# Designs tried in a protein design run: peptides against a protein of PDB entry 6B4J. Part 11

Target 1, 315 residues: chain A of PDB entry 6B4J
Amino acid sequence: DITMQWYQQLQDASMQCVLTFEGLTNSKDSQAKKIKMDLQKAATIPVSQISTIAGSKLKEIFDKIHSLLSGKPVQSGGRSVSVTLNPQGLDFVQYKLAEKFVKQGEEEVASHHEAAFPIAVVASGIWELHPRVGDLILAHLHKKCPYSVPFYPTFKEGMALEDYQRMLGYQVKDSKVEQQDNFLKRMSGMIRLYAAIIQLRWPYGNRQEIHPHGLNHGWRWLAQILNMEPLSDVTATLLFDFLEVCGNALMKQYQVQFWKMLILIKEDYFPRIEAITSSGQMGSFIRLKQFLEKCLQHKDIPVPKGFLTSSFWRS

## One batch from the design tools (peptide; aimed at target 1 D268)

Design b1_p11_4_s4 (made by RFdiffusion4, then SolubleMPNN; from b1_p11_4, 5 letters changed)
Fold by OpenDDE base, seed 4:
Structure b1_p11_4_s4 (fold): chain B 315 residues (1-315), chain A 11 residues (1-11)
Amino acid sequence: as target 1 above (315 residues)
Amino acid sequence: MSFPKIPLEPP
């Protein structure tokens, strides 16, 4: 399966990245530890500062991240920090930055769906300039949310139940599995972030270039989901999240062909979802159904709430 | 009945 090969390649690249900076992460040297912490803060703090407040502030954050990745010194925690402070500094920063973007999907976007757009536009812009960060974003995303690939992890013979639950994306702490609502909330956040990334371009970049991971991957994701048997509650939830965030963009890009896909979802895929949906899970399916039927009826998919307007970039 | 596979590549 080409999708699974892609998944594995990204995971392998991510693992290789971790091995590359192992010297920095495992060093007992006090100076190396200090550098590690400074680099980690420099990589992650700017991402946590991303907000919907002003486009100018978002540009400052972007410029800071880009400067750091470009080997320029940046101010972090009152100190000048550069990836050149250690030979593994760049790899470490790229990895931690990518991890932080995905974490913002998992946490911030999960709680505040509108946060997807400012985070995603920065991530997209950084990805355009630093392709390795993009690959690492995908690797982190796929590991935490296999549904972003998409695939549904299967229980393997001899696997511990907890390990299977973790593969599904559940957090398991002290032999307690995460509640389904919290799980779906986190998965939703990550899918929404992904759906935002694939459609957004950094407005101050070279927009003549092809998006490094654009809407063609949105089509691919949908096609792959529809080619798979649905998973109870999960598929309906994440399909809604994806369509709500990037459905308008996909409609604009693929027009009639995208509408055909939406009709196919309604006519062929909804019965399959419904067949596996329990009465207690019907809420997720109903939400998806109502959304899609409304879109088909109105012959329009609304621009998602929180989409960055021209006024945002002038602020 | 195997549902016809939707092409993974966009049109």
Scores: peptide ipSAE 0.453, ipTM 0.889, DockQ to the pose 0.671
OpenDDE base, seeds 1, 2, 3, 5: peptide ipSAE 0.451, 0.451, 0.450, 0.450; ipTM 0.890, 0.889, 0.889, 0.890

Design b1_p11_5 (made by RFdiffusion4)
Pose (drawn by RFdiffusion4):
Structure b1_p11_5 (pose): chain A 315 residues (1-315), chain P 11 residues (1-11)
Amino acid sequence: as target 1 above (315 residues)
Amino acid sequence: SSFTTIPLEPS
């Protein structure tokens, strides 16, 4: 409940932000749409540019967002734009910027697991300078993936199925329901991004402040889900690509205590899946063992493939 | 079956 109460605090806090700018979106004038168009444009593209080429140019995207959020003018396609144009624009850009980070994790990181880090460092950096943006990220990240909270949505009695699948985060339309394959990845990329944000820190600016969403939330996540019964395919998958991304940082921080948590899922939580999962979906549970059978005996969890090296920063 | 409970906070 401590988590479910905190879960609601962010959700209804985001709905307050959905209303604070109410009128900027619900506007049909010509100029009214041009403004709404230029802001969302110059605020959600720099996030899409976040590449793995170098941290040298990765700073441009960070600065371009810091200037845009802090109110300074920002060069956009054509003429420069700024938030000072409208008082509602700031509380609007922070909304659309937050969704983009999760969205970049939704599409890009799900397919390309390595791009989770160059995106997370910009997000973990912007979260410091502007905490309001972070709560909004924790807002969107939580609803589109309630498994990141982590809380498994229970079945409310007397309700149709298509109503329930939407609560699980499946993308569904009038008649189309998102397949399970093209769904499982959209959740992997989301928590792989979440598993990266909590362990990375923006290097530049020399800040003595602390990580806004510390690695502590990585421990609670593993603990909060390993104490409850696992879902068939979702848990064994998410439990793997979270450890592959953040298992190295947790091993260093919580040295022995983290190892105890691993030799538990090896002999106490693995059986809690072998029966729950049918023979048609053991694919996820198998990768989870192949991941641990090594790590347990190697006494090491490989650094995540795609970690930003020193070469990436200087270069 | 009985299972081991993992603390939510580290020691």

Design b1_p11_5_s1 (made by RFdiffusion4, then SolubleMPNN; from b1_p11_5, 4 letters changed)
Fold by OpenDDE base, seed 1:
Structure b1_p11_5_s1 (fold): chain B 315 residues (1-315), chain A 11 residues (1-11)
Amino acid sequence: as target 1 above (315 residues)
Amino acid sequence: MSMTKIPLEPP
């Protein structure tokens, strides 16, 4: 399976990255610990500052992240910080930056769906200039949300239940698995962030270049989901999240062929979802069904709430 | 019913 090979390749690259900067992370030296903390803050704080307030502020954040990744000194916590402070500094920063983008999907986007767009446009722009950060974003995303690949992890003989739950993307703390609603909320946030990344381009970059991970991956994700048997509650939830965020962009890109895919979802895939959906889980399916039927009826998919307009970039 | 295989590559 080409999709699973791609997944494994990204995970292997991510693991190799961790091994590469292990000297920095495991150092007992006080100066190395200080550098590590300064680099971690420099990589993650700008991402946490991303907001829908103003395009000018978003540009400042982007420029700061890009400067850091380019080996230039940046101000962080009142200190001058550079990846050149340690030989493993760049690898560490790339990894932590990518991890933080995915965490913003998991936390911020999960709670505030409109936050997907400003985070995604920065992530996309950084990915264009720093491809390794993009690969690490995918690796972190895939590990936390296997449904973003997409695949459904299976229980293997001899596997501990907690390990299986973690593979599914559940948080397990003190032998307690997270509640289903919290799990789905986090997965939704990550899928929404991904759906935003694949459609957005940084407006101040070289737009003549092909998107490093564009809408062709949106088509592929949908095709792969539809080629798999649905998972109870999860498939209906995440398919809705994905279509709500990037359905308009996919419609504009693929036109009649995308509408054929939507018809196929209604006619062939909905019966499969319904067949595995319990009465208590019908809410997610009904939401998906109502959304898709409305789109088909109106022959239009709305622009998602929070989509960045020209007025945002002039602010 | 045989699942209609959708091509993974866009048209």
Scores: peptide ipSAE 0.493, ipTM 0.909, DockQ to the pose 0.764
OpenDDE base, seeds 2, 3, 4, 5: peptide ipSAE 0.490, 0.489, 0.489, 0.485; ipTM 0.906, 0.906, 0.905, 0.905; seed 3 fails the geometry check

Design b1_p11_5_s3 (made by RFdiffusion4, then SolubleMPNN; from b1_p11_5, 6 letters changed)
Fold by OpenDDE base, seed 3:
Structure b1_p11_5_s3 (fold): chain B 315 residues (1-315), chain A 11 residues (1-11)
Amino acid sequence: as target 1 above (315 residues)
Amino acid sequence: MEYPVIPLEPP
């Protein structure tokens, strides 16, 4: 399976990255520990500052992240910080930055869906200039949300139940598994972030270049989902999230062919979802159904709430 | 029921 090979390659690359900077992370030296913490803050704080408030502020954040990744010194916590402070500094920063982008999907976007767009446009722009960060974003995303690949992890003989739950993307703390609603909320945030990344380009970059991970991956994701058996509650939830965020963009890009796919979802895939949906989970399916039927009826998919406009970039 | 396989590559 090409999709699973791709998944594994990204996970292997991510693991190799961790091994590369292990000297920095495992160092007992006080100076190395200080550098590690400074680099971690420099990589993650700017991402946490991303907001929907002003385009100018977003540009400042982008420039700071790009400067850091380019080996330039940046101010963080009142200190000058550079990846050149340690031979493993760049790899560490790229890894932590990518991890933080995915975490913002998991936390911020999960709670505020409109936050997907400013985070995604920065992530896309950084990915364009720093492809390794993009690969690491995917690796982190796939690990936390296998449905972003997509694939459904299977229980294997001899596997602990908790390990299987973690593979599915559940958080397990003190032998307590995360509640389904919280799980779906986090997965929704990550899928929404991904759906935003694949359609957005940083407006101050070279627009002649191809998107490093564009809408073709949106088509692929949908196709892969539809070629798989639905998973109870998960498929209906995430399919809605994905279509709400990037359906308009996919419609514009693929036009009639995309509408054919939507019709296929309604006619062939909805019955399969409904067949595995319990009465308590019907809400997610109904929401998806109502959304898609409305789109088909109006022959239009609305621009998602929070989509960045020209007025945002002038602020 | 054989469901039609959707191509992974966009048209």
Scores: peptide ipSAE 0.439, ipTM 0.896, DockQ to the pose 0.763
OpenDDE base, seeds 1, 2, 4, 5: peptide ipSAE 0.436, 0.433, 0.431, 0.430; ipTM 0.896, 0.895, 0.892, 0.895

Design b1_p11_5_s4 (made by RFdiffusion4, then SolubleMPNN; from b1_p11_5, 5 letters changed)
Fold by OpenDDE base, seed 1:
Structure b1_p11_5_s4 (fold): chain B 315 residues (1-315), chain A 11 residues (1-11)
Amino acid sequence: as target 1 above (315 residues)
Amino acid sequence: MAMTKIPLEPP
């Protein structure tokens, strides 16, 4: 399976990255620990500062992240910080930056869906300039949300239940599995972030270049989901999240062919979702159904709430 | 009913 090969390749690259900076992360040296913490803060704090307030502020954050990744010194915590402070500094920063973008999907976007767009446009712009950060974003995303690949992890003989639950993307703490609502909330945030990344371009970049991970991956994701049997509650939830965020962009890009896909979802895929949906889980399916039927009826998919307008970039 | 396989590549 080409998709599973791609998944594994990204996971392997991410693991190799971790091994590359292991000397920095495992060092007992006081100076190395200080450098690690300074680099970690320099990589992650700017991402946490991303907001919907002003385009000018978003540009400052982007420029700071790009400067750090370019080997330039940046101010962080009252100190000058550079990836050149350690031979493993760049790999570590790229990994931690990518991890932080996915974490903002998992936490911030999960709670505030409109936050997907400013985070995603920075992530997309950084990915364009730093492809390795993009690959690491995918690796982190795929590990936390296998449905972003997409695939549904299967229980294997001899596997511990907790390990299977973790493979499915559940958090397991003290042998307690995460509640389904919290799980779906986190998965929704990550899918919404992904759906925003694939459609957004940094407005100050070279727009003549092809998007490094564009809407063609949105089509592929939908096609893969629809070629699989649905998973109870999960598929209906994440399909809604994806279509709400990037459905308008996919409609504009693929036009009639995308409408054919939406008809196929309604006619062929909804019965399959309904067949596996319990009465207690009908809420997610009903929400998806109502959204898609409304889009088909109106022959339009609305621009998602929080989509960045030209006025945002003038602020 | 056999699932209609959707092409992974966009049209």
Scores: peptide ipSAE 0.491, ipTM 0.903, DockQ to the pose 0.767
OpenDDE base, seeds 2, 3, 4, 5: peptide ipSAE 0.489, 0.488, 0.490, 0.486; ipTM 0.900, 0.899, 0.901, 0.900

Design b1_p11_6 (made by RFdiffusion4)
Pose (drawn by RFdiffusion4):
Structure b1_p11_6 (pose): chain A 315 residues (1-315), chain P 11 residues (1-11)
Amino acid sequence: as target 1 above (315 residues)
Amino acid sequence: SSFHSIPLDPS
C-alpha cells in the first residue's frame, strides 16, 4: 500500500498537470495550433536525436533541453522558439518531454537494448535540474508499464476481457489487440530504460547534489516482485532484462545482500515459475537461468552491453 | 510449500 499510495500520488498529480494547461491543447485557432505545434516539436525531437556516437554531441541535446525548459530561446527548424510565448507552455512542454523519454524507451530500447544508457543519462540529468519533469516521467512510465511500479493489476470481477487487457498495458483499438510478442518488448524496453536511469548520473556540470531516483529503488523493485507470485511470461522476462542492465551496479552497492537475493530466485523463485508457466512459454524462464547459472558461479554480473565508456565521454 | 521472504529495504 505504501507503494500503491505513492503510485496514485504521481498519477493524480499528473492529471493535475493535464488540466493546468487545459486550453492550450483544446484550442482550435490558427495561432493556437501553431504554438502547440512548435513547442511539442522543439521539445520531443532532441530526445529522438539521442544517439550512441559520442557523449560530446550528447551534451548538445542536454543543453538544448535545459535552455528550452529553463525558458531560454531555442533554435528550431526555421525560426527560434521559446516557452516565454505562453505561460501554459512550460507546464505543457514538461508533460510532452516526459512522455517522450518513456516513449523512446518504448520503441527504441525495446528493439535496441544498448540505446537505453545514452537516453537515461540525459533523463537522469534533466531529472536533477528539474525535479518536476521526473515525477511526470514516473507518471507515464508507471501507467504504460504497471510492472515497473511494480504491481500486477488484479482482475476486477464482472468485467469484460478487453477491458482488462488494456489495464495490463496492451495497446488495443476497436477490434485489434496487441500481440503478446509485440507487447512483451514494449515492456522490456521500458524497464530496461528504468534500470538504466537509476544507476547512471550526468557527468558534466560538476554537481554535488544526489541522484533524484537513487539506486535504492532498484533494490525495492527486485524485492517487491520476488515476494509475490510470478506471472507466467511477464515476470521471467522482465526479471531478466532488469538484472542484465542494473545487476552490475547492484552487485557493487549491496555486495552480499544482493547475492542472497540471487541465490533465492535460483532455488526458491525458479520453482515458483516452473509450474506457473506452461510448456509453451518456457522461453523466458530459460534465459533467466542461463543468465544466473553463469553469474552465480562467476561471482560476477557482466556490465550491461552498451554501457557508456570513458571513450564515449571524451570523444 | 514454504518460502523465504525478502526485505523491502536493505539492512

Design b1_p11_6_s1 (made by RFdiffusion4, then SolubleMPNN; from b1_p11_6, 6 letters changed; failed a check: a repeat of another design)
Amino acid sequence: MSMTKIPLEPP

Design b1_p11_6_s3 (made by RFdiffusion4, then SolubleMPNN; from b1_p11_6, 6 letters changed)
Fold by OpenDDE base, seed 1:
Structure b1_p11_6_s3 (fold): chain B 315 residues (1-315), chain A 11 residues (1-11)
Amino acid sequence: as target 1 above (315 residues)
Amino acid sequence: MSMKKIPLEPP
């Protein structure tokens, strides 16, 4: 399976990255520990500062992240910080930055769906300039949300139940599995962030270049989901999240062919979702159904709430 | 009826 091969390659690259900076992360030296913490803060704090307030502030955050990744010194916590402070500094920063973007999907976007767009446009712009960060974003995303690949992890003989639950994306703490509502909320945030990334370009970059991970991956994701058996509650939830965020962009890009896909979802895929949906899970399916039927009826998919306009970039 | 697999590559 080409999709699973791609997944595994990204996971392997991510694991190799961790091994590369293990010397920095495992060092007992006080100076190395200080450098590690400074680099971690320099990589993650700017991402946490991303907001919908002003385009100018977003540009400042982007420029700071790009400067750090380019080996330039940046101010963080009142100190000058550079990836050149340690031979493993760049790999560490790239990994932690990518991890933080996915974490913002998992936490911030999960709670505030409109936050997907400012986070995604920065992530997309950084990915364009730093492809390795993009690969690491995918690796982190795929590990936390296998449905972003997409695939549904399977239980293997001899596997511990908790390990299987973690593979499915559940948090397991003190032998307690995460509640389904919290799980779906986190997965929704990550899918929404991904759906935003694939459609957004940093406006101050070279727009003549092809998007490093563009709408063609949105088509591929939908096609792969539809080629699989649905998973109860999960598929209906995440399909809605994806279509709400990037449906308008996919419609504009693929036009009639995308409408054919939406018809196929309604006619062929909805019965399959409904067949596996319990009465207690019907809410997710109803939401998806109502959204898609409205889009088909109006022959339009609305621009998502929080989509960045030209006025945002002039602020 | 085996649902025809949707092509993974966009049109």
Scores: peptide ipSAE 0.484, ipTM 0.894, DockQ to the pose 0.682
OpenDDE base, seeds 2, 3, 4, 5: peptide ipSAE 0.482, 0.484, 0.484, 0.480; ipTM 0.894, 0.894, 0.894, 0.894

Design b1_p11_6_s4 (made by RFdiffusion4, then SolubleMPNN; from b1_p11_6, 6 letters changed)
Fold by OpenDDE base, seed 4:
Structure b1_p11_6_s4 (fold): chain B 315 residues (1-315), chain A 11 residues (1-11)
Amino acid sequence: as target 1 above (315 residues)
Amino acid sequence: MSMRKIPLEPP
């Protein structure tokens, strides 16, 4: 399976990255620890500062992240910080930055769906300039949300239930599994972030270049989902999230062919979802159904709430 | 009826 091979390759690359900076992370040296913490803060704090407030502020954040990744010194916590402070500094920063982007999907976007767009446009722009960060974003995303690949993890013989739950993306703490609503909320946030990334380009970049992970991956994701048996509640939830965020962009890109896909979802896939949906889970399916039927009826998919407008970039 | 496999590559 090509999709699973891709998944594994990204995970392997991520693991190799971790091994590369192990010296920095495991060092007992006080100076190395200080450098690690400074680099970690420099990588993650700017991402946490991303907001919907002003395009100018977003540009400043982007420039700071790009400067850091480019080996330039940046101010962080009142200190000048550079990836050149340690031979493993760049790998560490790339990894932590990518991790933080995904975490913002998991936390911030999960709670505030509109936050997907400013985070995603920065992530996309950084990915364009720093492809390794993009690969690491995917690796982190896929690990936390296998549905972003997409695949549905299966229980293997001899596997502990908790490990299976973790593979599914659930958080398990003190032998307590995360509640389904919280799980779906986090997964939704990550899918929404992904759906935003694949359609957005940094407006101050070289627009002549191809998006490093563009809408073709949106098509691929949908096709893969539709080629799989649906998972109860999860598929309906995440399919809605994905279509709400990037459906308009996919419609514009693929036009009639995308509409054919939507018709196929309604006619062929909805019955399959419905067949596995319990009465208690019907809400997610109904939401998806209503959304898609409305789109088909109006022959339009709305621009998602929070989509960055020209006025945002002038602010 | 197995849904016809949708091509993973866009048109």
Scores: peptide ipSAE 0.494, ipTM 0.904, DockQ to the pose 0.697
OpenDDE base, seeds 1, 2, 3, 5: peptide ipSAE 0.494, 0.492, 0.483, 0.489; ipTM 0.905, 0.904, 0.898, 0.904; seed 1 fails the geometry check

Design b1_p11_7 (made by RFdiffusion4)
Pose (drawn by RFdiffusion4):
Structure b1_p11_7 (pose): chain A 315 residues (1-315), chain P 11 residues (1-11)
Amino acid sequence: as target 1 above (315 residues)
Amino acid sequence: PPPTLIPLEPE
């Protein structure tokens, strides 16, 4: 409940932001759409540009967003634009910027697991300079993936199925329901991004402040889900690609206590899946063992493939 | 068998 209460605090807090700019979106004038068009454009593209080439150019995207959010003018396609044009624009750009980070994790990181880090460092950096943006990220991240909270949505009695599948985060339309394969990745990429944000810190600017969403939330996440019965395919999958990304940082921080948590899922939580999962979906549960059988005996959890090296920063 | 509970906070 402490988590479910905190879960609601962010959600209805985001709905307050959906209304604070109410009128900027619900506007049909020509100029009214041009403004809504140029802001969302110059605020959600720099996030899409986030590449793995170098941290040298990764700063440009960070600065371009810091200037845009802090109110300074920003060079866009054609003429320069700024938030000072409209008082509602700031509380609007922060909304669309937050969704893009999760969206970049939704599409890109689900397919390309390594791009989770170059995106997370910009997000973990912007979260410091502007905490309001972070709560909005925790808002969108949580609804599109309630498994990141983590809370498994229970079945409410007397309701149709298509109503329930939407609560699980499946993308559904009038007659189309998102397949399970093309759904499981959308969740992986989201918590792989979440697992990266909590362990990374923006290097530049020399800040003595602390990480806004510390690695402590990584411990609670593993603990909060390992104390409850696992879902068949969702848990064994998400439980793996979270440890592959943040298992190295947790091993260093919570040295022995983290290993205890691992020798538990080896002999106490693995059986809690072998029966729950049918023979047609053991694919996820198998990767989870192949991941631990090594890590437990190697006394090490490999650094996530795609970690930003020193070469990436200087270069 | 009963599952072993993991604390939500580190010690």

Design b1_p11_7_s2 (made by RFdiffusion4, then SolubleMPNN; from b1_p11_7, 3 letters changed)
Fold by OpenDDE base, seed 3:
Structure b1_p11_7_s2 (fold): chain B 315 residues (1-315), chain A 11 residues (1-11)
Amino acid sequence: as target 1 above (315 residues)
Amino acid sequence: MPLTKIPLEPE
């Protein structure tokens, strides 16, 4: 399976990255520890500062991240920080930055869906300039949300139940598995972020270049999901999240072909979802159904709430 | 019912 090979390649690359900066991570030297912490803060704090407030602020954040990745010194916590402070600094920063983007999907977007767009446009822009960061974003995303690949992890003989739950994307702490609602909330945030990334371009970049991970991956994701048996509650939830965020963009890009796909979802896939949906899970399916039927009825998919407008970039 | 095979790339 080409998709699974791709998944594994990204995971392997991510693992190799971790091994590369292991010296920095495991160092007992006080200076190395300080550098590590400074680099970690420099990589992650700007991402946490991303907001829906002003385009000018977003540009400042972007420029800071790009400067850091370019080997330039940046101010962080009142200190001048550079990836050149350690030979493993760049790899470490790229990894931590990518991890933080995914974490913002998992946390911020999960709680505030509109936050997907400013985070995604920065991530997309950084990805254009720093492809390795993009690969690491995918690696982190795939590990936390296998449904973003997409695939449904299977239980293997001899596997501990907790390990299987973790592979499914559940958090397990102190032998307690995460509640389903919280799990789905986190998965939703990550899928929404991904759906935003694949459609957004940094407005101050070279738009003549092809998106490094564009809407063609959105089509592919949908096709792959629809070619698999649905998973109870998960598929309905994430399919809605994905379509709400990038349905409009996919409609504009693929037009009639996309509408045909939506019809297939309604006619062929909804019965499959419904067949595996319990009465307690019907809410997610109903939401998806209502959304899609409304889109088909109106022959339009709305622009998602939080989509960045020209007025945002002028602020 | 068999799953309708959707192409992974648009035609």
Scores: peptide ipSAE 0.444, ipTM 0.883, DockQ to the pose 0.828
OpenDDE base, seeds 1, 2, 4, 5: peptide ipSAE 0.440, 0.432, 0.431, 0.438; ipTM 0.885, 0.881, 0.880, 0.879

Design b1_p11_7_s3 (made by RFdiffusion4, then SolubleMPNN; from b1_p11_7, 3 letters changed)
Fold by OpenDDE base, seed 5:
Structure b1_p11_7_s3 (fold): chain B 315 residues (1-315), chain A 11 residues (1-11)
Amino acid sequence: as target 1 above (315 residues)
Amino acid sequence: APLTIIPLEPE
């Protein structure tokens, strides 16, 4: 399967990246430890500062991240920090930055869906300039949310239940699996972030003509989901999240072809979801159904709440 | 019933 090969290649690249900067992360030298912490803060703090408040602030954050990745010194924690302070500094920063973007999906976007757009536009812009960061974003995303690939992990003989739960994307702490609502909330945040990334372009600077991971991947994701049997509660939840965030963009891009896909979802896929949905899980399915039926009735998919407008960039 | 085959790329 080509999708699973791609998944594995990204995981392998991520693993190799970790091995590459192991010297920095495992160093007992006090100066190396200081550099590591400074680089980690420089990579992650700007991402945590992303907000819906002002486009000018977002540009400052972007410029800081790009400067750091370009080997320029940046101010962080009152100190000048550069990836050139250690031979493994760039690899480490790229990895931690990518990890932080995905973490903002599972935390910030999970709690505040509108936060997907400012985070995604920065991630997309950084990806255009630094393709390796984009690959690492995918690697982190796929590992935390296999449904973003998409695939549904299967239990293998001899596997521990906790390991299977982790493969499904659940957090397991002190032998306790997270609650289903918290799991779905985190998965939703990551899918929403992904759905925003594939449609957004950084509006400033020299941009490549083609999005490095654009709406064609949105079509592919939907096609792959629809070619799989639905997973109880998960498929209905994430399909809604995806369509709410990028349905308008996909409609504009693929027009009649996308409407045909939506009709197939209603006619062929909804019965399959309903067949596996318990009475207690009907809420997710009903939400999806109502959304899609409304879109089909109105022959329109609304622009998602929090979508960045020209007025945002002028602020 | 078999799943409807959706092409992975738009036509």
Scores: peptide ipSAE 0.376, ipTM 0.865, DockQ to the pose 0.845
OpenDDE base, seeds 1, 2, 3, 4: peptide ipSAE 0.374, 0.356, 0.375, 0.356; ipTM 0.868, 0.861, 0.864, 0.862

